# Ledger of designs, part 201: peptides against a protein of PDB entry 4KTY

Target 1, 266 residues: chain A of PDB entry 4KTY
Amino acid sequence: YVLNDIGVIFYGEVNDIKTRSWSYGQFEDGILDTCLYVMDRAQMDLSGRGNPIKVSRVGSAMVNAKDDEGVLVGSWDNIYAYGVPPSAWTGSVDILLEYRSSENPVRYGQCWVFAGVFNTFLRCLGIPARIVTNYFSAHDNDANLQMDIFLEEDGNVNSKLTKDSVWNYHCWNEAWMTRPDLPVGFGGWQAVDSTPQENSDGMYRCGPASVQAIKHGHVCFQFDAPFVFAEVNSDLIYITAKKDGTHVVENVDATHIGKLIVTKQI

## One batch from the design tools (peptide; made by RFdiffusion4, then SolubleMPNN)

Design b2_p27_5_s1 (from b2_p27_5, 12 letters changed)
Fold by OpenDDE base, seed 3:
Structure b2_p27_5_s1 (fold): chain B 266 residues (1-266), chain A 27 residues (1-27)
Amino acid sequence: as target 1 above (266 residues)
Amino acid sequence: KDYEELEYDDRDKSAPAPDLPEITLYE
């Protein structure tokens, strides 16, 4: 999970899983230097740079451009006139080198691009890392560990009331580290996500969240365990907004979110 | 949720379709 410079990213639909190759290029010229530059831009203390907890958290913030003029600008509106369409990227190298040379955020990324670049960052710094794809990935906006879907009486989604959303798929990273800040047994794989989704204590970042903690419902463990838990385990709550202003829970689906979570072995 | 670790080696450099916009699913 450190030495392999070419990977596979899973995407598509749960019933039609697709793969694409991604060149991480962690050993290419200038890439390690760029990763160090990223930490410099984050003004990360030297003492923290040896701590994978701090490094992965900083990385999750800095791989996205929000808050700190980090590496990648996300775009999901199919308008990519001022940069490169997310689908055009084939690896991390060009993105990171452009960032280093221009010293400006690179346009544009989506989840697999963020995950690809972040994977390079982690591996460059000696942190074992892999990309994970979650099909039907919840985006909990109100931190209530459920997806509140508001429907009109005719069954259409009320977009004004519905704040939560679901990705057909979402990619993030898992990084291997010990977690001395957590109880024994919650080291190992940690979920980290650089795709800007929600604010975490003042910045668009996510993790490290213990995968073991998430699996066992320990959402109180730092960092961002509730959000990651929701991504993979939210219940869909279908609420009908009545004309009289009342809300009625019509259905609860506890099986839809996180139907499949996949990663490449090795 | 359980994780499935897949052993897959595909080096095709095909560009994936962009992520679909965030959707609110309904039955």
Scores: peptide ipSAE 0.022, ipTM 0.511, DockQ to the pose 0.102
Fold by OpenDDE base, seed 4:
Structure b2_p27_5_s1 (fold): chain B 266 residues (1-266), chain A 27 residues (1-27)
Amino acid sequence: as target 1 above (266 residues)
Amino acid sequence: KDYEELEYDDRDKSAPAPDLPEITLYE
């Protein structure tokens, strides 16, 4: 989880799982220096740099460019004219070195790119980390732990009312650490995500959220446990929006979200 | 949800680029 400089990222569809290699390059020249530079740009105090909780949380913020001129600019609109298309990246090294050289956010990333770069960052700093792919990954926009899918009376999705969305797949990271800030038993793997999805207490960041806490429904545990829980375990709530403004729950699907969560076994 | 750890090791840096994620709204 630390020594491997080349990894595998799972993607595609749940019924057609695909893999690609990703070069983390955590041992290549300039990469550790860049990770330190990232923490410098985050204005992270020296005392916090030894705390994997703080480091992973800062990393989740800084690997994306939002808020803080971090490493990667996300783009999902298929317009990549001013940078490198997300799919063209094969590893973290070029991204991190470009960031260090230019001192400006690198264009462009999507979830697996964010996860790849974040994995390098974590591993460089001695934090065991892996990339996780969640198939049918929910994006809960209203923090209600469910995916509200609004339907017209004819059964079609009302996209205007439906704010929540589901990714066919989403990649994030898990980092291994103790959690003295949580009850006993909730250390170990922590979900952290640098893909800018939701604001977390003022910044686009996510985690560390205890995987054990998520598995046992302890969404009250910091950080961002409700969001991560929703990503992997939210119910799909199909709601018919009546013309009179009333809402009727038509169906609940508790099985669709988080159909499969996979990671490379090292 | 439980996690599945798959044993796979592909070190080919020339592996195909992944498909872009798609946001789906279910009907």
Scores: peptide ipSAE 0.020, ipTM 0.545, DockQ to the pose 0.085
Fold by OpenDDE base, seed 2:
Structure b2_p27_5_s1 (fold): chain B 266 residues (1-266), chain A 27 residues (1-27)
Amino acid sequence: as target 1 above (266 residues)
Amino acid sequence: KDYEELEYDDRDKSAPAPDLPEITLYE
């Protein structure tokens, strides 16, 4: 999970899994220097740069451009007039080198681009890392560990009231580290995500969240465990908003979210 | 629901262009 400079990213639909090659290029000229530059831009203290917990959390913030003029600008509107379409990228090298040269955020990324660049960042800094794809990935906007889907009286989704959403697929990273800040047994793989989804204590970042903690429902463990838990395990709550202002739960689906979580085997 | 992790070997099912993630609201 450190030495491979070319990887595979899973995407598509749960019933039509697709793969995309991605060049991480962690050993290419200038890439390590760029990763160090990213930490410099984050104003990360030298003392923290040896701590994979801090490094991965900073990386999750800095790989996206929000808050801190980080590496990648996300765009999902299918209009990419002022940059490179997310689908045109084939690896991390061009993105990172452009960022280092221009000292400005690079346009544009989506989840697999964020995950690809973040994977390079982690591996460059000696943190074992892999990309994970979650099919039917929930985006919980209010941290209530469920997807609140509001329906009109006719059964159609009320998009105005419905703030939560589900990605057909979403890519993030898992980084291997010890977690001395957590109880024994919650080290190992940690979920980290650089795709800007939700604010985490003032910044668009996510993780590290212990995969073991998530598996066992320990959402109280830092960082962002509730959000990551929701991504893979939220119930869909279908709610009809009545004209009198009352809400009626019409249905609960506990099987839809996190239908499949896939990563490349070494 | 439990966290389910599945590991895959390399697959030769690459599309010429990757599909964009879609936000879906289910009725």
Scores: peptide ipSAE 0.032, ipTM 0.615, DockQ to the pose 0.101
Fold by OpenDDE base, seed 5:
Structure b2_p27_5_s1 (fold): chain B 266 residues (1-266), chain A 27 residues (1-27)
Amino acid sequence: as target 1 above (266 residues)
Amino acid sequence: KDYEELEYDDRDKSAPAPDLPEITLYE
């Protein structure tokens, strides 16, 4: 998980799983220097740089450009005139070297690009890491662990009322570390996500969240366990907004979100 | 019921893909 410099990222649909190659290049010239530069830009204390909990959390913030002029600018509007389309990237090296050279955020990324660059960052710093793909990945905007889907009386989605959303797929990272800040048994793989989705205590960052804690419903454990739990296990709540202003829960689907979670074993 | 799904802009769908590697499934 540290030595492999070429990986595979899963994407597509749950019933049409696709793969793409990604070059991590953690041993390429200038990449370690760039990772150190990223931590310098974050003003990370030297004492914290040896702690994978702090490093992975800082990395989740700094791989995205929000808040701190980090590495990648996200774009999902299919307008990429001022940079490189997310699909054109084939690896982390060009992105990281451009960031180091220009000292400005690189355009543009989407989830697999964020995950690819973040994977390089983690591996470069000696943290075992892998990319995870979640199919039917929930994006909970109000931290209620539910996906509230508002429907018109005709059954169509009311996009104005519906704030929560579901990605056909989403990629994030898992990093291997001990968690002395958590109860025994919640070390190992930790979910971390650099795709800017929600604010976590003042910054667009996510994790580390214990995978074991999430699997067992321990959403009270730091960091961002409720959000990651919602990504993989939130219920879909279908609510009909009636003309009289009343809301009626039509049904609940507890099986749709997190239909398949996959990662490459190395 | 149908719901709004967000689709990522992955235009490089025609690029050669490697064989499916060993995967870990979360059940």
Scores: peptide ipSAE 0.014, ipTM 0.468, DockQ to the pose 0.033; fails the geometry check

Design b2_p27_5_s2 (from b2_p27_5, 13 letters changed)
Fold by OpenDDE base, seed 3:
Structure b2_p27_5_s2 (fold): chain B 266 residues (1-266), chain A 27 residues (1-27)
Amino acid sequence: as target 1 above (266 residues)
Amino acid sequence: MDYEELEYDTKDKSKPAPDLPEITLYE
């Protein structure tokens, strides 16, 4: 999880799983220096740079451009006129080197690009890391651990009322570390995500969240466990907005979110 | 390419999904 510089990222649909190759290039010239530069830009204290908890959290913030002029600008509107379309990237090297040379955020990324670059960052710094793909990944933006889907009386989704969303797939990273800040047993794989989705204590970042904690519903364990829990375990609550202003829960789907979660087999 | 399935919860999600409106966004 540190030495392999070429990876596979899973994407597509749960019923039509696709793969793309990604070159992490953690050993390429200038890449480690760029990762150190990223931490410099974050103004990370030297004392924290040896702590994988702090490093992964800073990395989750800095791989995205939000808040801190980090590495990648996300775009999901199919308008990529001022940069490179996310699908055109084949690895982390060009992105990181461009960031280092220009000292400006690189355009553009989506989840697998963020995950690819973040994987390089973690591996460069000696943190075992892998990319995870979650099919039917929930984006809970009101922190209620469920997906509230509002419907019109005709059954169509009310997009004005529906704030939460579901991705066909989403990629994040897992980083291996001990968690002395958590109870015994919650070390190991930690979910970390650099795709800018939600604000976490003032910045767009996510994790490290203990996978074991998430699995067992310990959403109070730092960091961002509620959000990651929601990504993989939210119930879909279908609510009909009546013309009289009342809301009626019509259906609950507890099986849709996190239908399949995969990583490259070693 | 072979994949490893990961477990982030203990819920049984093998049940077929009900016929409900699609709300999925696409990358």
Scores: peptide ipSAE 0.496, ipTM 0.908, DockQ to the pose 0.721
Fold by OpenDDE base, seed 4:
Structure b2_p27_5_s2 (fold): chain B 266 residues (1-266), chain A 27 residues (1-27)
Amino acid sequence: as target 1 above (266 residues)
Amino acid sequence: MDYEELEYDTKDKSKPAPDLPEITLYE
C-alpha cells in the first residue's frame, strides 16, 4: 500500500483565491531514494545530511535545475513543447521519479510545482514543511528592500528602468527547524524557496530565512532574509524619471506587497 | 478550502492602495 499525502496549494488573485490539489507522495516507493539521489547529485557530505539548515538550503538549490542540473526546469514563457506544462503536474512523484530515471532535469515547473516538489523533498528527509502562498509577491532585483517602479513623465511604467517585479502570487515553502546559527527565538518556521528567482551567494537558492526574523525586520540574519523580506514587505516606490536624468518620488505604496500570505489550514 | 493567514510583517496593510500603474506579473 502507498500513503500519499495530498495537499492544497493556494494560487490565483488575492480577491479570487484558488486552490489546487497536490500529491506529495513522500511515502511512495522510490521517492526517498530519489531525495537521497538529489543530495548525492548536490555532492552533499554525509555529515550535513542530518542538518535541516544545510538540507533545506541544498534542497532549495537542487529542486531547480539552474547551476547544478537539479530537478526542475522553470519556464514562464508559455513554451512547453519539450516537456510537461507546469499546470499539468498534479504531484511530486512523477517529477521525482522521472528525474531519478533520466538523471536529467524535468521540464517544466513554475512556483507551485517547485514548492510541491520541494515540500516532498523536505518531508521525505524528516523536515516538517508546508507550502506558503504570498499574494502580491515582490521580486527585488537590486537588493534594496523596496520595489522601485520607474515612471515616464506621462505616468506609464518605464519597463527598461524598472527591474523589480511583482507576482500576483508566489509559492514557497516553510520548513520547521531550530536555528542554532541564529540568536535565540529565531528557530521555528523558516522560509525556503526553490523557485529560481535570485542568485544567493553563487547559486539560485533561497533560505532558510527565519520567519520570525523577517517579521521583525532582522534582515541581517542568514540566509537570504533581505530577499524574503522584500517579497513580503517591500514598499512600492514610484519614481518619475525626468528627461534631464533626475528622479522624483511620486508616490509610495506600503500596503501592496504581501497583501495576503496563506498556507493550508490544519 | 480554508487557509491560515501567516504573519511575515507587522505593517498594517489594510489601507486601500492608491491608484497607481499596474506592475504585477501574472502566472
Scores: peptide ipSAE 0.453, ipTM 0.866, DockQ to the pose 0.657
Fold by OpenDDE base, seed 5:
Structure b2_p27_5_s2 (fold): chain B 266 residues (1-266), chain A 27 residues (1-27)
Amino acid sequence: as target 1 above (266 residues)
Amino acid sequence: MDYEELEYDTKDKSKPAPDLPEITLYE
């Protein structure tokens, strides 16, 4: 998980799984220096740089440009006039070297680009890491662990009232580490995500969240376990907003979110 | 290429979803 230079990222649809190659380039000239530079820009204490919990959390913040002039600017509007379209990237090296050279955020990324760059960052710093793809990934916007879908009386989605959303797929990272800050048994793979989705205690970052904790519903465990839980296991709550202002739960779908979660087989 | 399926929950999601409005965003 540290030595592999070329990876595969899964994307597409749950019933039409696609793959793309991604060059991590963690051993290429200047890449380790750039990763150290990223931690310098984050003003990370030297004492914390040996702690994978702190490093992965800082990385999740710094790989995105929000808050701290980090590595990548996200764009989902299909307007990429001031940079490189997300689909044009084939690896982490060009992105990281551009960031180091320009000292400005690189344009543009989407989830797999964020995950690819973050994977390089983690591996460069000796943290075993892999990319995970979640099909039908929920984005809970109000931290209630549910996807509230508001419907018009005619059964169509009310886009004005519906704030939560579901991605056809979303990519994040898992990092391998011990979690002495958690109860025994919640070390191992930790979910970390650098795609800017939600604010976590003042910054757009996510994790490390224990995969074992998420799996067993321990959403009280740091960090960002509620958000990651919602991404993979939230129920879809279909609510009809009536003309009189009343809300009625019409349906609940507990099987849609996190339908398939995959990583490259070793 | 082959993939490894990961488990993030203990719910049985093998049942077909009901016919409900689509809300999925696409990249």
Scores: peptide ipSAE 0.509, ipTM 0.912, DockQ to the pose 0.708
Fold by OpenDDE base, seed 1:
Structure b2_p27_5_s2 (fold): chain B 266 residues (1-266), chain A 27 residues (1-27)
Amino acid sequence: as target 1 above (266 residues)
Amino acid sequence: MDYEELEYDTKDKSKPAPDLPEITLYE
């Protein structure tokens, strides 16, 4: 019996959905050892390594290189001279083995690369996991659960004032676990994200956030539920910045963000 | 490739959006 370790990651645009094959390689030689090494580098207590809540949170921090010399360096500037372009990766194995061998962050990743490596990490450690793609994914950077889009008086976007952003697509992971730290009913799929987007209590990490909690607007539930909520459910607030310094709300779009959220059908 | 659509909210997002400036970043 051969286990299928090849996955599919959805990307592109909501009106032009594309797929990318990704080899997770969770059973390849050295991969489990590398995942253990990642937890060692995180200085994770042995008693916590059996807790999927702690493991997934540590993983979300350590799969990115920020703060802790984790696995992957992100790059979105189209300059990849000192590493591998994100699009050149076909799976997690080469990345993880390079990290283990060099003991330095691997260059470079973007969201699907982070999600692919993180998926391998979770699965290696016995946590059921899948990759999720969100089309029109919001990045709320001021924690107000909305996208503030500032417009010039001519109706064009003021890029200087507009700090929040929307990705055409973004990939993260869902991990299956119980959540004894939350009320009954908020276990199951938990959103976790290793793409460095926002600081969460001192580190670039995200989750686990209960998908059920997010779905029902319980943003007070740990961890990072407000951020994930904003990624999928933010309203776009279009604000005209007048020359006199006043701001006027011109439009609200409640339908744009999280237009389509998908995972591989099994 | 077939996909499973996931629900992260209860909003009806099927309605047409108004013609507003593009704010989407592309990877």
Scores: peptide ipSAE 0.507, ipTM 0.908, DockQ to the pose 0.659

Design b2_p27_5_s3 (from b2_p27_5, 13 letters changed)
Fold by OpenDDE base, seed 4:
Structure b2_p27_5_s3 (fold): chain B 266 residues (1-266), chain A 27 residues (1-27)
Amino acid sequence: as target 1 above (266 residues)
Amino acid sequence: KDYEELEYDDRDKSGPAPDLPEITLYE
């Protein structure tokens, strides 16, 4: 018999929180083998495969297809005709088995799909992991630790002046590990994200970023702490773009981003 | 590889947040 772990993923809007079930299936036949295959495809050395820091970082890269023909192709354009719509997935097993069988990236995923598959990957490899949902999640594209919102002189938002964006929600993972590469006290939960959002030292990956470091504003700690910090704690900077090209800060909102962060206790 | 087209719920999609709160502009 197969004992599948079924989780709950939070999504939707902060004012309309929704939940969906997700079957991780970390104990199902072929899943562990697929996780090992993923690491093989990443050309991960054997010595690193026992290090949760390296494994989680590689996993964050390999669960998305970018750069390395990893597991999932993301799509947010409502065109899913060449694969499975993200919302149609109910668990990690079919995705991982398809990847192993086809040896090609599986279409398609969005954040909860990435997080679901990544959660399976981490758990299969003995890393305690959970999915985190952040409502009003900031995507800082210019690495300035703030969410720039540009306004026309009339007060209307001009979205063309920045690549920064606020997501209604975003899902990523937290993985439990020690961090001997960080100062004492910054082990424990580490944010890792396989949804391809930003380039991190040459690849679309994110983390592990110490949750404690993020909580205490230590954004200098590897990996990708500034980005994760911005996701949950960016100030909204409202900037009026004047016709003469000057920018004027009109307002700062420090309360909007990361309005609700939901994690499931393991 | 060809994939089957499945039904999907667009409401599940992550995307732009709802309208941001109103702000007071400096005059």
Scores: peptide ipSAE 0.152, ipTM 0.624, DockQ to the pose 0.034
Fold by OpenDDE base, seed 2:
Structure b2_p27_5_s3 (fold): chain B 266 residues (1-266), chain A 27 residues (1-27)
Amino acid sequence: as target 1 above (266 residues)
Amino acid sequence: KDYEELEYDDRDKSGPAPDLPEITLYE
């Protein structure tokens, strides 16, 4: 989880799992320097750079360009006129070196690109890390631990009222560390995510959230456990908005979200 | 949810793989 410089990222659909190779290149010339530069741009104190909790949280913020002119600009509109289409990237090296050279955010990324670059960042700094893919990954927009899907009277989704969304798949990272800030037993793998999805205390970042905590429903543990929990375990609540202003719950689906969470076994 | 660790060979499938939002329709 540290030494491998080439990996596999799972994507596609839950019933049609696909893989793509990704070159992490954590040992390539200039990559470590770039990772240090990223922490410099984050204005991270030297004393914090030895703490994987702080490093992974800063990394989750800085790998995306939001808030802090970080590494990657996300785009999902299929119009990538001012950069490289997300699917054209094959590894982290070119992205990181471009960022270091230009000192400007690199265009463009989507979840696997963010996860790939973040994985390089973590591994380069000696933090064991892997990429995980969650199929039917929920994006809880209002932190209520459920997906509120509003329906028209005809049963179609009301996109204006529906703020929550589900990704067909989403990639993020798990980083291995002790969690002395949490109760005993909640160290080990920690979910961290650099894809800009939701604001976490003023920045688009996510984690580290204890995987053990998430598995056991301990959403009170820092950081961003409710969001990560919702990604993998939220219920879909289908709501019809009536003309009189009342809401009627039409259905609850507790099986749709997080159908499969996969990572490469090493 | 449980995690599943899979052993997979490296595949160079660099084709279009957009991160697409999806909303389940009620039927």
Scores: peptide ipSAE 0.019, ipTM 0.560, DockQ to the pose 0.084
Fold by OpenDDE base, seed 1:
Structure b2_p27_5_s3 (fold): chain B 266 residues (1-266), chain A 27 residues (1-27)
Amino acid sequence: as target 1 above (266 residues)
Amino acid sequence: KDYEELEYDDRDKSGPAPDLPEITLYE
């Protein structure tokens, strides 16, 4: 999880799982210097750079360009005229070296690109890390730990009222560390996500959230456990918005979200 | 949710462009 410089990222559909090779290149020339530069740009104190909790949280913020002119600009509109399409990247090295050279955010990334670059960052700094893919990944927009899906009377989704969404797949990272800030037993793998999805205490970042805590429903544990919990475990609440303005819960699906969470076993 | 750790030997080394994530709502 530290020494491997080539990995596999899972994507596609839950019933048609696909894999993509990704070159992390954490040992390539200039990559460590770039990771240090990223922490410098974050104005991270030297005393914090040895703490994987702080490093992973800073990394989750800095791998995306939001808030702090971090590494990657996300784009999902299929308009990539001013950069490289997300699908064109094959590894982290070119992205990180471009960032270091230009001192400007690199265009463009999506979840697997963010996860790939973030994985390089973590591994480069000696933090064991892996990429995980969640199929039917929820994006809870209003922090209520459920997916509110509003339906028209004809049964079609009302996209205007429905603010929550589900990705067919989403990639993020897990980093291995102790969590002395949490109760005993909640160290180990921690979910961290650099794809800008929601604001976490003033910045687009996510984690570290204890995987064990999430598995046992301890959403009160820092950081961002409710959001990560919702990504993998939220119920779908289907609400019919009637013409008279009333809302009626039609169905609850507790099985749809997080149907499969996969990672490469190394 | 439980994690499933998979060992995939049959990977496409050419690294084709992945399918873009799609935001969907399942009815």
Scores: peptide ipSAE 0.024, ipTM 0.585, DockQ to the pose 0.094
Fold by OpenDDE base, seed 3:
Parts: structure tokens; sequence; C-alpha cells
Structure b2_p27_5_s3 (fold): chain B 266 residues (1-266), chain A 27 residues (1-27)
């Protein structure tokens, strides 16, 4: 999980899983230096740079451009006129080298691009890391651990009321580390996500969240366990907005979110 | 949720571009 410089990213639909190769290039010239530069830009204390908890959390913030002029600008509106379309990237090297050279955020990324670059960052710094793909991935916008889907009486989604969203797939990272800040047994794989989705204590970042904690419903454990839990385990709550202004829960689906979470076994 | 670790060995540096993530359409 550190030595492989080429990986596989899973994407597509849950019923038609697809794979794409991604070049991490953690051993390419200038890449390690760029990762160190990223930590410099974050003004990360030297004492913290040896702590994978701090490093992965800083990385989750810095791989996205929000808040701190980090590496990648996300775009999901199919407007890529001022940069490179997310689908055009084949690896992390060009992105990281451009960032180092220009000292400005690189345009553009989406989840697999963020995950690819973040994977390079982690591996460069000696943190075992892998990319995971969650099919039917929930984006909880109001931190209530459920997906509130508001429907009109005709069955169409009420976009004004519906703030939560579900992706057909979403990619993030898992990093291997001990968690002395958590109870025994919650080390190992930690979910970290650099795709800017929600604010975490003032910054667009996510994790490290203990995978074991999430699996066992310990959402109180730092960092961002509720959000990651929601991504993989939220119930879909279908609420009909009636013409009279009342809301009626029509259906609850506890099986839709997180139908499949896959990663490459190395 | 359970994780599935798939064994896949692909060392190709190039491949098809991934389909863009899409929000689920609720019908």
Amino acid sequence: as target 1 above (266 residues)
Amino acid sequence: KDYEELEYDDRDKSGPAPDLPEITLYE
C-alpha cells in the first residue's frame, strides 16, 4: 500500500462495476518535494509532520483548494473552461507538479481525482493508503445521519427542500495508522476524504475516521465519523411535501445507501 | 457496512476515463 505507484480506481454503477488505472507516481521526481511543499503551505508544525493523524487530516484539507489554496479545485457543473476536465487526468504527477510550479490550485478535480492525488500524498509520506469506492454514497448536508428526500405530490424531487444528495459512486481514501487518541481497537484503516463536501470544524476536510468505529456505529469518535457513517449507512427518508404544507414520511429505505464498498486488495 | 476487497492486478498506466459521478435520480 506504499510501494505500488499504479493503482486501480473503481467507478460506475453498483451493477456494472468499472475500473480505471491511476498513476500515483509517488517516486517520480519532485513529487515528494511537492508533498512537503503542501505541508509547508498548510503551515504545519514540524512536530506534527510525523503524526499520521495530523498529516492525513491536513492532507484531506490541502488536497482540495477550499479554505487554504490547496491542490485541486473541484468542479461538478461540467464547466471546465479554465482548466483540465477531471476525466482527462491519468495520474497524480502532472497535478502535483503543476501545483508546485504555479503555486496555485489546479483545475479541475472530482472525487476520483481527489482520491488519486490524496493517495499519492499519503504514500509519499509513508502512510499506507488505498482508494475506496462507495456505491450509492450519501452526502449528508445537515448532519442528521439520514437522507431526507423531499418529494412533490407527483413524485418529483423538491429541490428546494432536499438538501441531501446521493452519488451513484464516491471515492475516498483509507489510511492505515494507530489511533492512540481513540480506545483500543479503533486503529487500522481510517477513512479520509479530500473531496470538498462538508465543513469540519471550519475547513473542508474529512477524517481520519476509524473504519472500525464506523462499522460498529461509534459516530462520536473523531474525526467526522458521523459524516462518513452517513455516507455508507444513511437511511433514505422519502417525505412528501403536501400542498397544504404538511410533510408526510412515505417510505424509509435502509438498504439503498452504501450497497457496496470496494477497494483493491494488494 | 461490509467492505469488499477485490483482488485486481492492473499495471496499465492508461485506461478509459471514469464516468462522472451522478446524483441519484429518484423516480
Scores: peptide ipSAE 0.131, ipTM 0.675, DockQ to the pose 0.085

